# Peptides against a protein of PDB entry 6J54: the designs that were tried, part 9

Target 1, 223 residues: chain A of PDB entry 6J54
Amino acid sequence: NENLFASFIAPTMMGLPIVTLIIMFPSLLFPTPKRLINNRTISIQQWLIQLTSKQMMAIHNQKGQTWSLMLMSLIMFIGSTNILGLLPHSFTPTTQLSMNLGMAIPLWSATVFTGFRYKTKTSLAHFLPQGTPALLIPMLVIIETISLFIQPVALAVRLTANITAGHLLIHLIGGATLALLNINTMTAFITFTILILLTILEFAVALIQAYVFTLLVSLYLHD
Target 2, 42 residues: chain B of PDB entry 6J54
Amino acid sequence: QFQFTGIKKYFNSYTLTGRMNCVLATYGGIALLVLYFKLRSK

## One batch from the design tools (peptide)

Design b1_p10_2_s1 (made by RFdiffusion4, then SolubleMPNN; from b1_p10_2, 5 letters changed)
Fold by OpenDDE base, seed 3:
Structure b1_p10_2_s1 (fold): chain B 223 residues (1-223), chain C 42 residues (1-42), chain A 10 residues (1-10)
Amino acid sequence: as target 1 above (223 residues)
Amino acid sequence: as target 2 above (42 residues)
Amino acid sequence: NPLELILLLL
């Protein structure tokens, strides 16, 4: 049924892609502060950013803390796009695997290369856990190498799958609720209740996935 | 502190340097094997 | 990394 996936098609107007505008829109929701005492909304945003920044960057040294701006912008971008995607008839760019791979692969590669550049010995040593029996060393090194290359794929797929699955489930349960309204009102009420609970969960998932994505990138940087 | 002598000093799973050398040796061995099979096919 | 492993499940 093409209608199930219609919301995931990249929207166009007069043949021009409006996806670019959709991706840029979240930037308007985070204005730069100008006053010592800002509006309540801006103050809350700054407070949240400071808390998350303090938490995420606590594990990094001074050089790693230079990534704070990028990581905070990343979590804000993914989080905002995910939340906005829960609006009716909206398009979420993060449901596109290409989008998430486009973020995951460069960020992962940057962290890996940074690690090899500044901590070459430690980074290479991470392919072999401490205390490994000698006979298992070659096999374990191969496994750890494979594990490393799976990281960007897992990062992108996790975000894509969680957001996409949530959207599909909301659509399906919502559609089922509407279909059941004229068949069995009691069952329709149950499905509607599930829909409400699911939507609340999806709001949480939207933020959690943004956090996990950013945190994992941060952890890869920390090595 | 771990005190290793001989080859174990350079190739061990406990010290940072030893672990690094083991990893490099593993990759080197794989590279040599791939090279061997590639050259053998010609 | 155990933390990564836990986060992979989320």
Scores: peptide ipSAE 0.308, ipTM 0.870, DockQ to the pose 0.037
Fold by OpenDDE base, seed 4:
Structure b1_p10_2_s1 (fold): chain B 223 residues (1-223), chain C 42 residues (1-42), chain A 10 residues (1-10)
Amino acid sequence: as target 1 above (223 residues)
Amino acid sequence: as target 2 above (42 residues)
Amino acid sequence: NPLELILLLL
């Protein structure tokens, strides 16, 4: 059904892609603090950023702490885009695999490169788990190497699949609810209730996926 | 601390250096195999 | 990597 995927097509205006503006829009929701004591909205945002940054960066040394700005901006970007994507008639850039690969591959490559640059011995040792039987070493090194290269793909696909699947499910159940309104009102009410519960779940999923994406990038940095 | 002697001192799955050497040996072995088959085809 | 495995399931 072509109409199911119509909402995932990159929107254009007069042939020009407006996706760039949509991607940039979340930045307007996070204004730069200008006062020592800001309003409640900015204060809550800064508190949440500080809380998440403190928790996420606790595992990193001084070199890892330099990534705090990047990781916090990443979680705020993905989280905000995912939440905004749940608005009616909105386009979610993170439903595009190309978008998520565009984030995952450079960040993953940067973390891997940083690991090999500053912790060469430890990074090489990570291809072999500690305590592996001697006979399994060659095979395990190979599969661990493959696992490394799957990381950016898994990072992008996980985010894309979770957000896209949620949007599709909301669309399908929403469409079913409308179709059942004139057929069976009782069933339509049940499907509508499920739609509401699903929407609440998708808000949680939107934030969780943003957190998981950022956390995994942070984890790869730490090794 | 693990007390390894001989070849096991350099190639083990318990110490950091041993694990690194095992990984390098595996990559080296694969590279040699690829090189062997490449040269054999010519 | 247990943490990565758990996160993979999310």
Scores: peptide ipSAE 0.322, ipTM 0.870, DockQ to the pose 0.036
Fold by OpenDDE base, seed 2:
Structure b1_p10_2_s1 (fold): chain B 223 residues (1-223), chain C 42 residues (1-42), chain A 10 residues (1-10)
Amino acid sequence: as target 1 above (223 residues)
Amino acid sequence: as target 2 above (42 residues)
Amino acid sequence: NPLELILLLL
């Protein structure tokens, strides 16, 4: 099954890792506007950024809204990399668990630390849900503590699993379609239709996962 | 809304302060238990 | 929280 997972190997050229260039490439797609009235494409992009920013940061106070730049850059990065990853023979860095952990752990730790620094009382109280019976308090505090430490792992694994699974499915259905072309054209057409529908779904999933990842980080910040 | 007296004033699952104190007490208890077993292992 | 649970299911 190495052929199935070959697309998930970090690409190298002459022994040099080109993954760095792949990671940096999405940044070129988002130029900073220099005009009051920009091109239609840039205007739509800025509009989308503003909408998502307002939607995500609506739950935060003024102090929390200082994270808007970082969170919006995160969603743009993950979203763009996920979408670009759906191109044929393209490598998506977000399929690498190491990449996603590298984003999840620092962001999670930063949100948790920020919570403990500025809202120590509320953050500590969050380990105990309101109205818990007295006898269950110690156990529930332990469970909630464990839950806290699972958050960055779940955050990274969710993104990795969803993107990787989508790519794998596209590859499998695509391969099946090609194999069936010489066997049964009608069945190949059906599988091809499924492939098209799946690819459309994966475009949506790519954006949703970027949104969910960023939203959860934002939610942890809000606590 | 909640009227607590005595120990319940400081350790309750309804007030923010009470919840915080319960969490701290739990962690303190766990720390003491870990310390006890660590010292016992010697 | 409910929101996190829903997001976990996505």
Scores: peptide ipSAE 0.328, ipTM 0.869, DockQ to the pose 0.036
Fold by OpenDDE base, seed 5:
Structure b1_p10_2_s1 (fold): chain B 223 residues (1-223), chain C 42 residues (1-42), chain A 10 residues (1-10)
Amino acid sequence: as target 1 above (223 residues)
Amino acid sequence: as target 2 above (42 residues)
Amino acid sequence: NPLELILLLL
């Protein structure tokens, strides 16, 4: 079973951590344009960023729109790392729970503290849903308080679990395909077809998880 | 707009201020309970 | 939060 999880071990070269270089690599794929009219690839990239930014920040006021740069950088980082992680023999940093907690906890804390700083009344009122019967108020406030503290954990675990599970499934189905090549060619072909469909699904999941992570951070900021 | 009178003006689940006060009252009640059990154990 | 609940199921 060590072979199954070998792809999730942080790579090192001569004892030096290459993880830092792997984390920084996606930034090279998004160069800053210097012309008024750029190449097609850069123009499409900027257009996609503008569209996603417009959709993500539509729920925010002018003060919330200040976070647009950070949220767009976050979604581009997570999305690019997840897509690159689907390459053969690649290491995906977002499969590490420590990294995802390192992103989730500070961002969650920042959204909570900014909420209490600028919208204290609204933030405190969110612990009690509107229209709650009087008898259920104390219990519901406690539950909502617990829910708040679970948010950063759920945010990190969701991303980690979905990406990790996808990688494991690709490896397992891939291994099964190779094992069946010399046993039953027809079954191996079916398994290979499932592998292709699964890889396509994982590309979609990679982008969806990046979007969900960023959207939830944005939602916590709006609350 | 909801119009409440008496104690319901300050503690209600419909207005923003009322919800805030209910939350603060709940936290205050829990804090008092914890304090009571802490003092009882001593 | 209904949106959070939907996202939790994804």
Scores: peptide ipSAE 0.343, ipTM 0.865, DockQ to the pose 0.036

Design b1_p10_2_s2 (made by RFdiffusion4, then SolubleMPNN; from b1_p10_2, 5 letters changed)
Fold by OpenDDE base, seed 2:
Structure b1_p10_2_s2 (fold): chain B 223 residues (1-223), chain C 42 residues (1-42), chain A 10 residues (1-10)
Amino acid sequence: as target 1 above (223 residues)
Amino acid sequence: as target 2 above (42 residues)
Amino acid sequence: NPLQLILLLL
C-alpha cells in the first residue's frame, strides 16, 4: 500500500524540502489589485472574497471583525491549496496533519485566550449550558472543558481526513479504471464516470472544508 | 425574569454570573481534590 | 450550538 500513500509524502528535491515552495505558491495566484477597475478575473476574485468576508464576519462585533484579514487569508490559503492539490501529481500540504495542527492549535488558542481576556465572564459561563440541573453541573463543566480541548484536534483531523480520503479515493478509482481498460472497457467507462463525478465532488469538498475550518475558528472567536 | 435568593443568587445555571460562579466553584473543587490527593500521596 | 454541531458532522 506504499504506492497509495506515496503522494502524501512531503516532496524533496536533492534532499532539500520543496514543501516551502509549494506552500508559498498559492500566494502568487492572488495578486493585490492596483486599479480601480481590475481585470474580470481579479474582479471576480475580489467579489468572492468580499462575499465570504461579509458572510463570515456578520456574526462578529467590531472587535471581532478585526480578525477578518486573518480569517480570510486562512480560507483563501486552505481553499487554494486544497484545489491545487487535486491536480495530478501535486502535493497538498493540508493532507499533512502536522500542517493542519500547526494552523488549528494556534488559531484555536488565540480565539480562546481572546475570549477569556475580553469576555471572561461569558467565556467561563460557556462551560455550563443554561438551564442545567444543579446536580449535573460539575460533570457537565468537566465534559465541556474536555470538549474545548478536543476542538483543535477535531478541526485539524477533519480537514486532514476529508482531503486525504478524497485524494485516496481518486487515486484508487483512477487506478482501477486504468486496470480495467485492458479487461473490460465497459466497466472501465463506468469507473471513469464515477471518477469524474468524484473529482467534481472533491472540488466542492476542498472548498467546503476550507470554509468549515475557517468558520469554526470564527465561531470559536465569537464564542 | 428569574428571581433568585440566597445561594441560588450566586450559584445558578440560568444567569451569567451564576453560571460563572458554578464553573469557578467546580474548578476550585477539582483543584482542591487534586491538591488533597497530592498531599496524601506524600 | 446547532451550527457548530452541523459543522462538526461535516
Scores: peptide ipSAE 0.103, ipTM 0.851, DockQ to the pose 0.036
Fold by OpenDDE base, seed 3:
Structure b1_p10_2_s2 (fold): chain B 223 residues (1-223), chain C 42 residues (1-42), chain A 10 residues (1-10)
Amino acid sequence: as target 1 above (223 residues)
Amino acid sequence: as target 2 above (42 residues)
Amino acid sequence: NPLQLILLLL
């Protein structure tokens, strides 16, 4: 049924893609502070960014802390786009696997190459866990290598699948609720209750997935 | 501290250098095998 | 890394 996936089609107006504007829109929600004592909303945003920054960058040394700005911008971008995507009739760019791969692959590759550049010995040694029996070394190295290359795919697919599945589920349960209104009002009420609980869950999932995505990138950087 | 002698000094799963060498040896072995089969097919 | 493994499953 084409109607189920209609919300995931890239929107266009007069043949021009609006997706670019949608992707840029979250940037307007985070204005730069200008005053010593800012508005309540800006103060809360700064506080949240500081808390998340302290938590995520605590595991990194001084060189790793240079990535703080990028990681914080990443979590804010993904988080904001995911939350905005829960608005009715909205398009979420993060439901597109192409976009998530476009973020995951470069970030993953950058972290891996950075690790090999500055910590070559340690990075190579990570392909072999400590204390491995000699006979299992070749097989385990191969497995660990495969595991490394799965990381960017898992990162992108996790985000895409969680957000997309949530949107589909909200749509399906919402549609079922409307269909059941004239058939059985009691059942419709139950499905509506489930829909409300699901929407609350999806708000949490939207933030969690943004956090997990950014955290994993950070962990790959730490090695 | 682990004290290894002989080949175990360079190829062990406990020391950082030993682990690195084991990984390099495995990749080298795989590369040689692939090269061997590629050259043999010609 | 066990933490990475757990997060990969989430």
Scores: peptide ipSAE 0.086, ipTM 0.850, DockQ to the pose 0.038
Fold by OpenDDE base, seed 5:
Structure b1_p10_2_s2 (fold): chain B 223 residues (1-223), chain C 42 residues (1-42), chain A 10 residues (1-10)
Amino acid sequence: as target 1 above (223 residues)
Amino acid sequence: as target 2 above (42 residues)
Amino acid sequence: NPLQLILLLL
C-alpha cells in the first residue's frame, strides 16, 4: 500500500524541496504576449483566457471585476497543475490538502470581509433566505452561519478529493491491467480500455475542478 | 415592494433590512443565552 | 443559493 501512495509524497532532491519549482513550472507555459499579432498558440491561449474571463465575471459589477486578474490566474494555475499532474510519475501539488486550504481560506476570507465592508446589509441578510417562515428563522440563521464556515473546507476538500481519487483510480486500474497481461489477455484489454476512458475523464475532471473552485470563490464574492 | 407595519416592518423575512434585523436579533439572542449560562455557572 | 448547492454536490 505504500507504493500506491508514493506518488503523493512531496519530492525532494538532496534534501532540498523541489515542490516550489513544481508549483512555479506552470507559469512558464503561459508567456506574456509582446506583439500586436502573436503566434497562433499564444493567440488561442489569450482568446481562451478572455472567454473564460467574460463568463466568470459576467455576474459581477465593476467593483467585482477588479478581481478578474486574480480569478483568471487561479483557474489557469489550478487547471494547468491538474493537467500536468496526469503525466506519468508527476507530482500534483493540488493533491495536497494543505495547499488547497492555503488557497481556499485566504480567498474565502477575502470575499467574506469585502462583502461585509462594502455590502454589510446584503451580507448579513444572506444568513436568512427570503420568505422564511418566522418560526424557522433562528434555526435557519444558525444553519446558514455554520454553512458559511464550512465553505472554505468544502472548497479545499472537493478539489483534493477529486484529483486524488482520480490519480488513485488510474494507478489501480493500471496495476490491474499489468497483472492481467499474463493471466488473461482479453480481460487485460478490457481493463486497458477502461484505463484509457478513465484518463480522458480525469482530464475533464481536472479542468472542471479548476473551474468549480474559481467559480465558487467568485460566487462567494458576489454573494 | 412589500409594505409592513408595526414590528413586522423591522423584523421580516422579505425585505433586506428586515432580514438583517432578524439575523442580528438571532445573534443577540444567542449571545444573551451564552452570557446567561456563563453567569449561572459562576 | 441553488448554484452553490449544485456545486457543493459535485
Scores: peptide ipSAE 0.115, ipTM 0.847, DockQ to the pose 0.037
Fold by OpenDDE base, seed 4:
Structure b1_p10_2_s2 (fold): chain B 223 residues (1-223), chain C 42 residues (1-42), chain A 10 residues (1-10)
Amino acid sequence: as target 1 above (223 residues)
Amino acid sequence: as target 2 above (42 residues)
Amino acid sequence: NPLQLILLLL
């Protein structure tokens, strides 16, 4: 059904892609603090950022903590775009695999490069788990190397699939609810209840996927 | 601390250096195999 | 890596 995927088409206005504006829109939701004591909304945002940064960067040394700004901006961007995507008639950029690959590949490559640059011995040693039987070493090194290259793909696909699947499910159940309104009101009420519960779940998924994406990037940085 | 002697000192799956050497040896072996087949086909 | 494995399943 062509209408199922219509909401995932990149929106254009007069042939010009407005996706750029949509991607930039979440930045307006996070204004820069200008006062020592800001508004409650800004204070809560800053508190959440500080809390998440403390938790996420606790595993990193001084060099790793340099990535704090990047990782916090990443989680805020993905989280905000995912939440905004749950608004009716909205387009979610993170449903596009190209968008997520565009984030995942550079960040992954940067973390891998940083690892090889500063911790060459440790990074090379990560291709072989500790305690591996001697006969399995060559095979395990190969599969671990493959696993490394799958990381950026898995990072992008996980985010894309989770957000896209959620949106599709909301659309399908929503459409089913509307179709059942004139057929069986009782069943329509049940499907509507499921839709509400699913929507609540998708809000949680939206934040979790943002966190997981950022956490995995952070974890790859730490190795 | 693991006390390895001989070749096991340099190639083991327990020490950091040993693991690194095993990885390098594996990559080196693969590179040599690829080189061998490439030269053989010519 | 257990943590990566768990996160991979999420």
Scores: peptide ipSAE 0.102, ipTM 0.851, DockQ to the pose 0.036

Design b1_p10_2_s3 (made by RFdiffusion4, then SolubleMPNN; from b1_p10_2, 3 letters changed)
Fold by OpenDDE base, seed 4:
Structure b1_p10_2_s3 (fold): chain B 223 residues (1-223), chain C 42 residues (1-42), chain A 10 residues (1-10)
Amino acid sequence: as target 1 above (223 residues)
Amino acid sequence: as target 2 above (42 residues)
Amino acid sequence: NPLLPILLLL
């Protein structure tokens, strides 16, 4: 049904891509602090950023901690776009695989390159797990090499699939509830209850996927 | 600490240097095989 | 990487 996927089409107005404006919109929700003691909303945001930064950057050295700004901006961007995407009649850029690949491939490439640049021995040794039997070494190195190149794809696809599937499921169940309103009100009430529970779940999934995406980028940086 | 002697000192799956050498040897072997088949095809 | 397999399943 073409109508089911209509919400995932990149919106355009008069031939101009509105997607650029939608991508820029979350930046307006996170204003820079201007005072020593900011508003409650800004203070909560800064506290959350500080808390997540402290936990995520704990595994990194001083050079890895330089990525803190980029990783925190990444989680805030993906998280905000995913949450905003759950608003009715909204478009989520993160449902587009091209968008997520555009983030995943450069970040993954940067982490891998940084690893090879500063930790050459450790990065090369990472292709062979410790304690592997000698006969399995060539095969395992090949598998680990393939696994490395799958990482950016898995990173992008995981985010895209989870957000898209959630939106699609909400749309399907929502459509089913509307269709059942005049057929069986009791069944419609059950489906509506499921819809509410699903929307709550999708809010959690939206934040979890943002966190997992950022955490995996951070983990690849650490190796 | 593992004490290895001989070839096992340089090619082992336990030490960092040994693992690195095993990876390089594997890539080198694959590169040589690809080169061999490429030159053989000509 | 004990966290990697778990995160890959999410």
Scores: peptide ipSAE 0.124, ipTM 0.867, DockQ to the pose 0.037
Fold by OpenDDE base, seed 2:
Formats: sequence, structure tokens, C-alpha cells
Structure b1_p10_2_s3 (fold): chain B 223 residues (1-223), chain C 42 residues (1-42), chain A 10 residues (1-10)
Amino acid sequence: as target 1 above (223 residues)
Amino acid sequence: as target 2 above (42 residues)
Amino acid sequence: NPLLPILLLL
């Protein structure tokens, strides 16, 4: 079991944490454009950022659109780290629950406090759905309050679980494929095909999880 | 669309103000209960 | 948010 989870241990070199460098590495992949007409790769990147920004922030008011920079940076960070994490022998910081909680809790708290600050009435009213029978109001308010506090945990756990599970599956199927190469080549080919399909799926999952994480933070901000 | 009179005007599950008041009343009630048991235990 | 349940299940 330790061999399976060895890839999830935070790497250190000579007692110094390399994790900081790994976390900062995605920032190098997104240079700021200096030209009016950039290279094709940078232009595509900017187009994608603009596209995602427009569709994600479309539900927000002008005040909510102030969060666009934060949310776009978040999705770019999580997405890039998740994609880079699929490289062989790479460490994915988003597989660490501590990191995801470190992102989820502050962002969630910021959205909740922002809601209470600027939309106090609406935020308080959100604890009680419309049309609730009078007798069920106290219980439902309690449940909704508990639900609110579960949100950051669910946000972090979802990201951690999906990315970690994907990595584990890739490692397991990959290891099985290698083991079967000398036992049964045909079976190894089947497992290898599954591995390829799984890796493609994990690339999609990596982006989807980044999107969902950011979208949910955005939705919590919108209330 | 909803026209309420009396206490229902302030405490209802349909209007924004009514919902807010219900939530505040619920929290207030819970706080009072917790306070009561805390003071009783001491 | 009709998409919220789906997003929560993903």
C-alpha cells in the first residue's frame, strides 16, 4: 500500500521542500502578453481565459465581477496543476487535502462574509427556502446552516478525491499492464488500452474539477 | 404577490423579510436555549 | 441553481 501512495508524499530534497517550487511552476506557463497580436499559443490561451471568464462571470453583478481575477487565477492554477500532475513521476499538489482546504476555506469564507456584508437580508433568507411550512422552519434552518458549513469541506474533498482517485487508477492499471507484459501479452494490451482511455478521461477530469471548484466558489459568491 | 397581515407579515416563508425574520428568530431561540442550559448547568 | 446538485455529485 505504501508503494501505491508513495507518489502522493510531498517531495523533499535534502530536507528542503520542493513543493513550493512545484506549486509555483504553473505560473511560468502563463506569461503576460506584451504584444497586441501575440503568438498563436498565447492567443489561444487568452481566448480560453476570456471565454471561461465571460461564461463564469455572466451570472454576477458588477460588484461580483470584481472577483473575476481571483476566480480566473484559481481555475488556471488548479487546472494547470491537475494537468501537470498527470505527467509521470510528477507530484500534484491538489492531491493534498490540506492544500485544497487551504484554498476552499478562505475562498468560501470570503464569499460568505461578502454575502453577509452586502446582501445581509438575502443571505439570511437563504437559510430558509421559500414556501417552507411553518412547523418545519426551525429544523430546516438548522439543516441549511449545517449544509453551509459542509460546503468548504465538500469543495476540498471533491477535488482531492477525484484527482487522487484518478492518479491511483492510472498507477494501478499501469502497474498491472507492466506486470502482465511478461505473463500474457494479450491481456496486457487490453489493460494498456484501458489505461490510455483512462488517462484521456483523467485529463478531462482534471479540467472539470478545476472548473467545478471555481464555479462552486462563484456560485457561493452569487448566493 | 403575497399579501400577509398580522404576525404573518413579519414571519413568513415567502417574503424576503419574512424569511429573514424566521431565521433570526430560530437562531435567537436556539441561542436562548443554549444559554438557558448553560446557566442551568452552572 | 438547477446545476448545483449535478455539480455536487461530480
Scores: peptide ipSAE 0.113, ipTM 0.866, DockQ to the pose 0.036
Fold by OpenDDE base, seed 5:
Structure b1_p10_2_s3 (fold): chain B 223 residues (1-223), chain C 42 residues (1-42), chain A 10 residues (1-10)
Amino acid sequence: as target 1 above (223 residues)
Amino acid sequence: as target 2 above (42 residues)
Amino acid sequence: NPLLPILLLL
C-alpha cells in the first residue's frame, strides 16, 4: 500500500522543495499574446478562454464582471494541473487537500464578505428561502448557516477526492493488467481496455472538476 | 408585490426585508439563549 | 442557486 500512495507524496530534489516549480509550470503553457493576429494555437486558446469567460460571467452584473480575470485564471490553473497530473509519474498538486483548502477558503471568504459589503440585505435574506412556513424559519436559518460554513470544505474535498480517486483507480487497474499478463492474456486485455476507457474518463473529470470548482465560486459570488 | 399588515410586515418569508428580519431575529434569539445559559452556569 | 444541488452531487 505504501507503493500505491507514493505518487501522492510531495516530491523533493536534494532536499529542495520542487513542489513550487510544479505549481508554477502550468503558467508556462499559456503565453501572453503580443500581436493583434496571433498564431493558430494562441488564437484557439484565446477563443476558448473568451467563450468560457462569457459563459461563466453571464450571470454577473458589471461589479461581478471584475472577477472574470481571477475566475478564468483559476479554471485554467486547476484544469491544466489536473490534465498534467494524468501523465505517468507526475505529481498532481490538486490531490493535496491542503492546497485545495488554500484556494477554497480565501475565495469563499472573499465572496461572502463581498456579498455582505455590497448586498447586505440580500445576503442576510439568503439564509431563509422564500415561502418558508413560519414554524420552520428558526430551524431552516440554522441549517442554512451550517450549509454556508460547509461550502469551502465541500469545495476542497470534492476536487481532492475526485482527482485522487481517479489516480488510484488508474494505478490499481494498471497494476492488475500487469499482474494478469502472465496469468491470463484474455483477461489482461479486458482490464487494459477498461484502463484506456478510465483514462479517457479521467481527462473529462479533470476538466469538469476545474469547471465545477470555478463555477461554484462564481455562484457564491452571485449568491 | 406582497402586502402585509402588522407584525407580518416586518417578519415574513416572502419579502426581502421580511426575510432579513427573520434571520436577524433568529440569530438574536440564539445569542440570547447562549447568553442565558452562560449566565446561569455562573 | 438552482444548479447547486446537482453540483453538490458531482
Scores: peptide ipSAE 0.139, ipTM 0.865, DockQ to the pose 0.037
Fold by OpenDDE base, seed 3:
Structure b1_p10_2_s3 (fold): chain B 223 residues (1-223), chain C 42 residues (1-42), chain A 10 residues (1-10)
Amino acid sequence: as target 1 above (223 residues)
Amino acid sequence: as target 2 above (42 residues)
Amino acid sequence: NPLLPILLLL
């Protein structure tokens, strides 16, 4: 069904990609504060950023807290793009695995290299849990190494799968509801109720996935 | 807190240094095995 | 990290 996946194709206009404009659009929603007492919208945004920043950076030392700006920008970017993606006829860039890998791999690599740079002994020792029986050490080290390399893939796939699956489910249930309107109105009503509940869930998922993605990057940084 | 003697001082799963050395030894062993099989095929 | 496995499943 080509119509089902058509919404996930990168949109173009007159042969020119408009994806760049879509990716840049969320930046307009978060203006920098200029006044001592800002308007309600900016004040709420600043408050949310401060709360999230305090929560996420509480686990980091002073050196790790230098990542606060990047992590806060990351969660705001992913969160805003996910929410905007729920608008009708919108394209969600985070449904593209290439984009999510493009974010996950560099950030994961940066956290791993930062760990090895400043805490080499601790980072190397992390591949072997404390108290491991001697006979299991080689196998467990291999498993922990594989686990490390799965992290960037897990970050990208989790975000892509959750957002994409949500969009697909909304389209399928919505399409089923329309098809059932003239067949069985009672069943269509049930399906429509499910669609509403699902839409509410997807708003939550959009924010949760942004948070989890950023949090995991933060946790990898902390080790 | 942990008092190890001999080879256990350098290779143990309780101390930070011991764990690090175990990891390095594991990677070194794997590297040597890979090298051995690669050179053996020639 | 004890929370890491749980977060990986979310």
Scores: peptide ipSAE 0.097, ipTM 0.865, DockQ to the pose 0.037

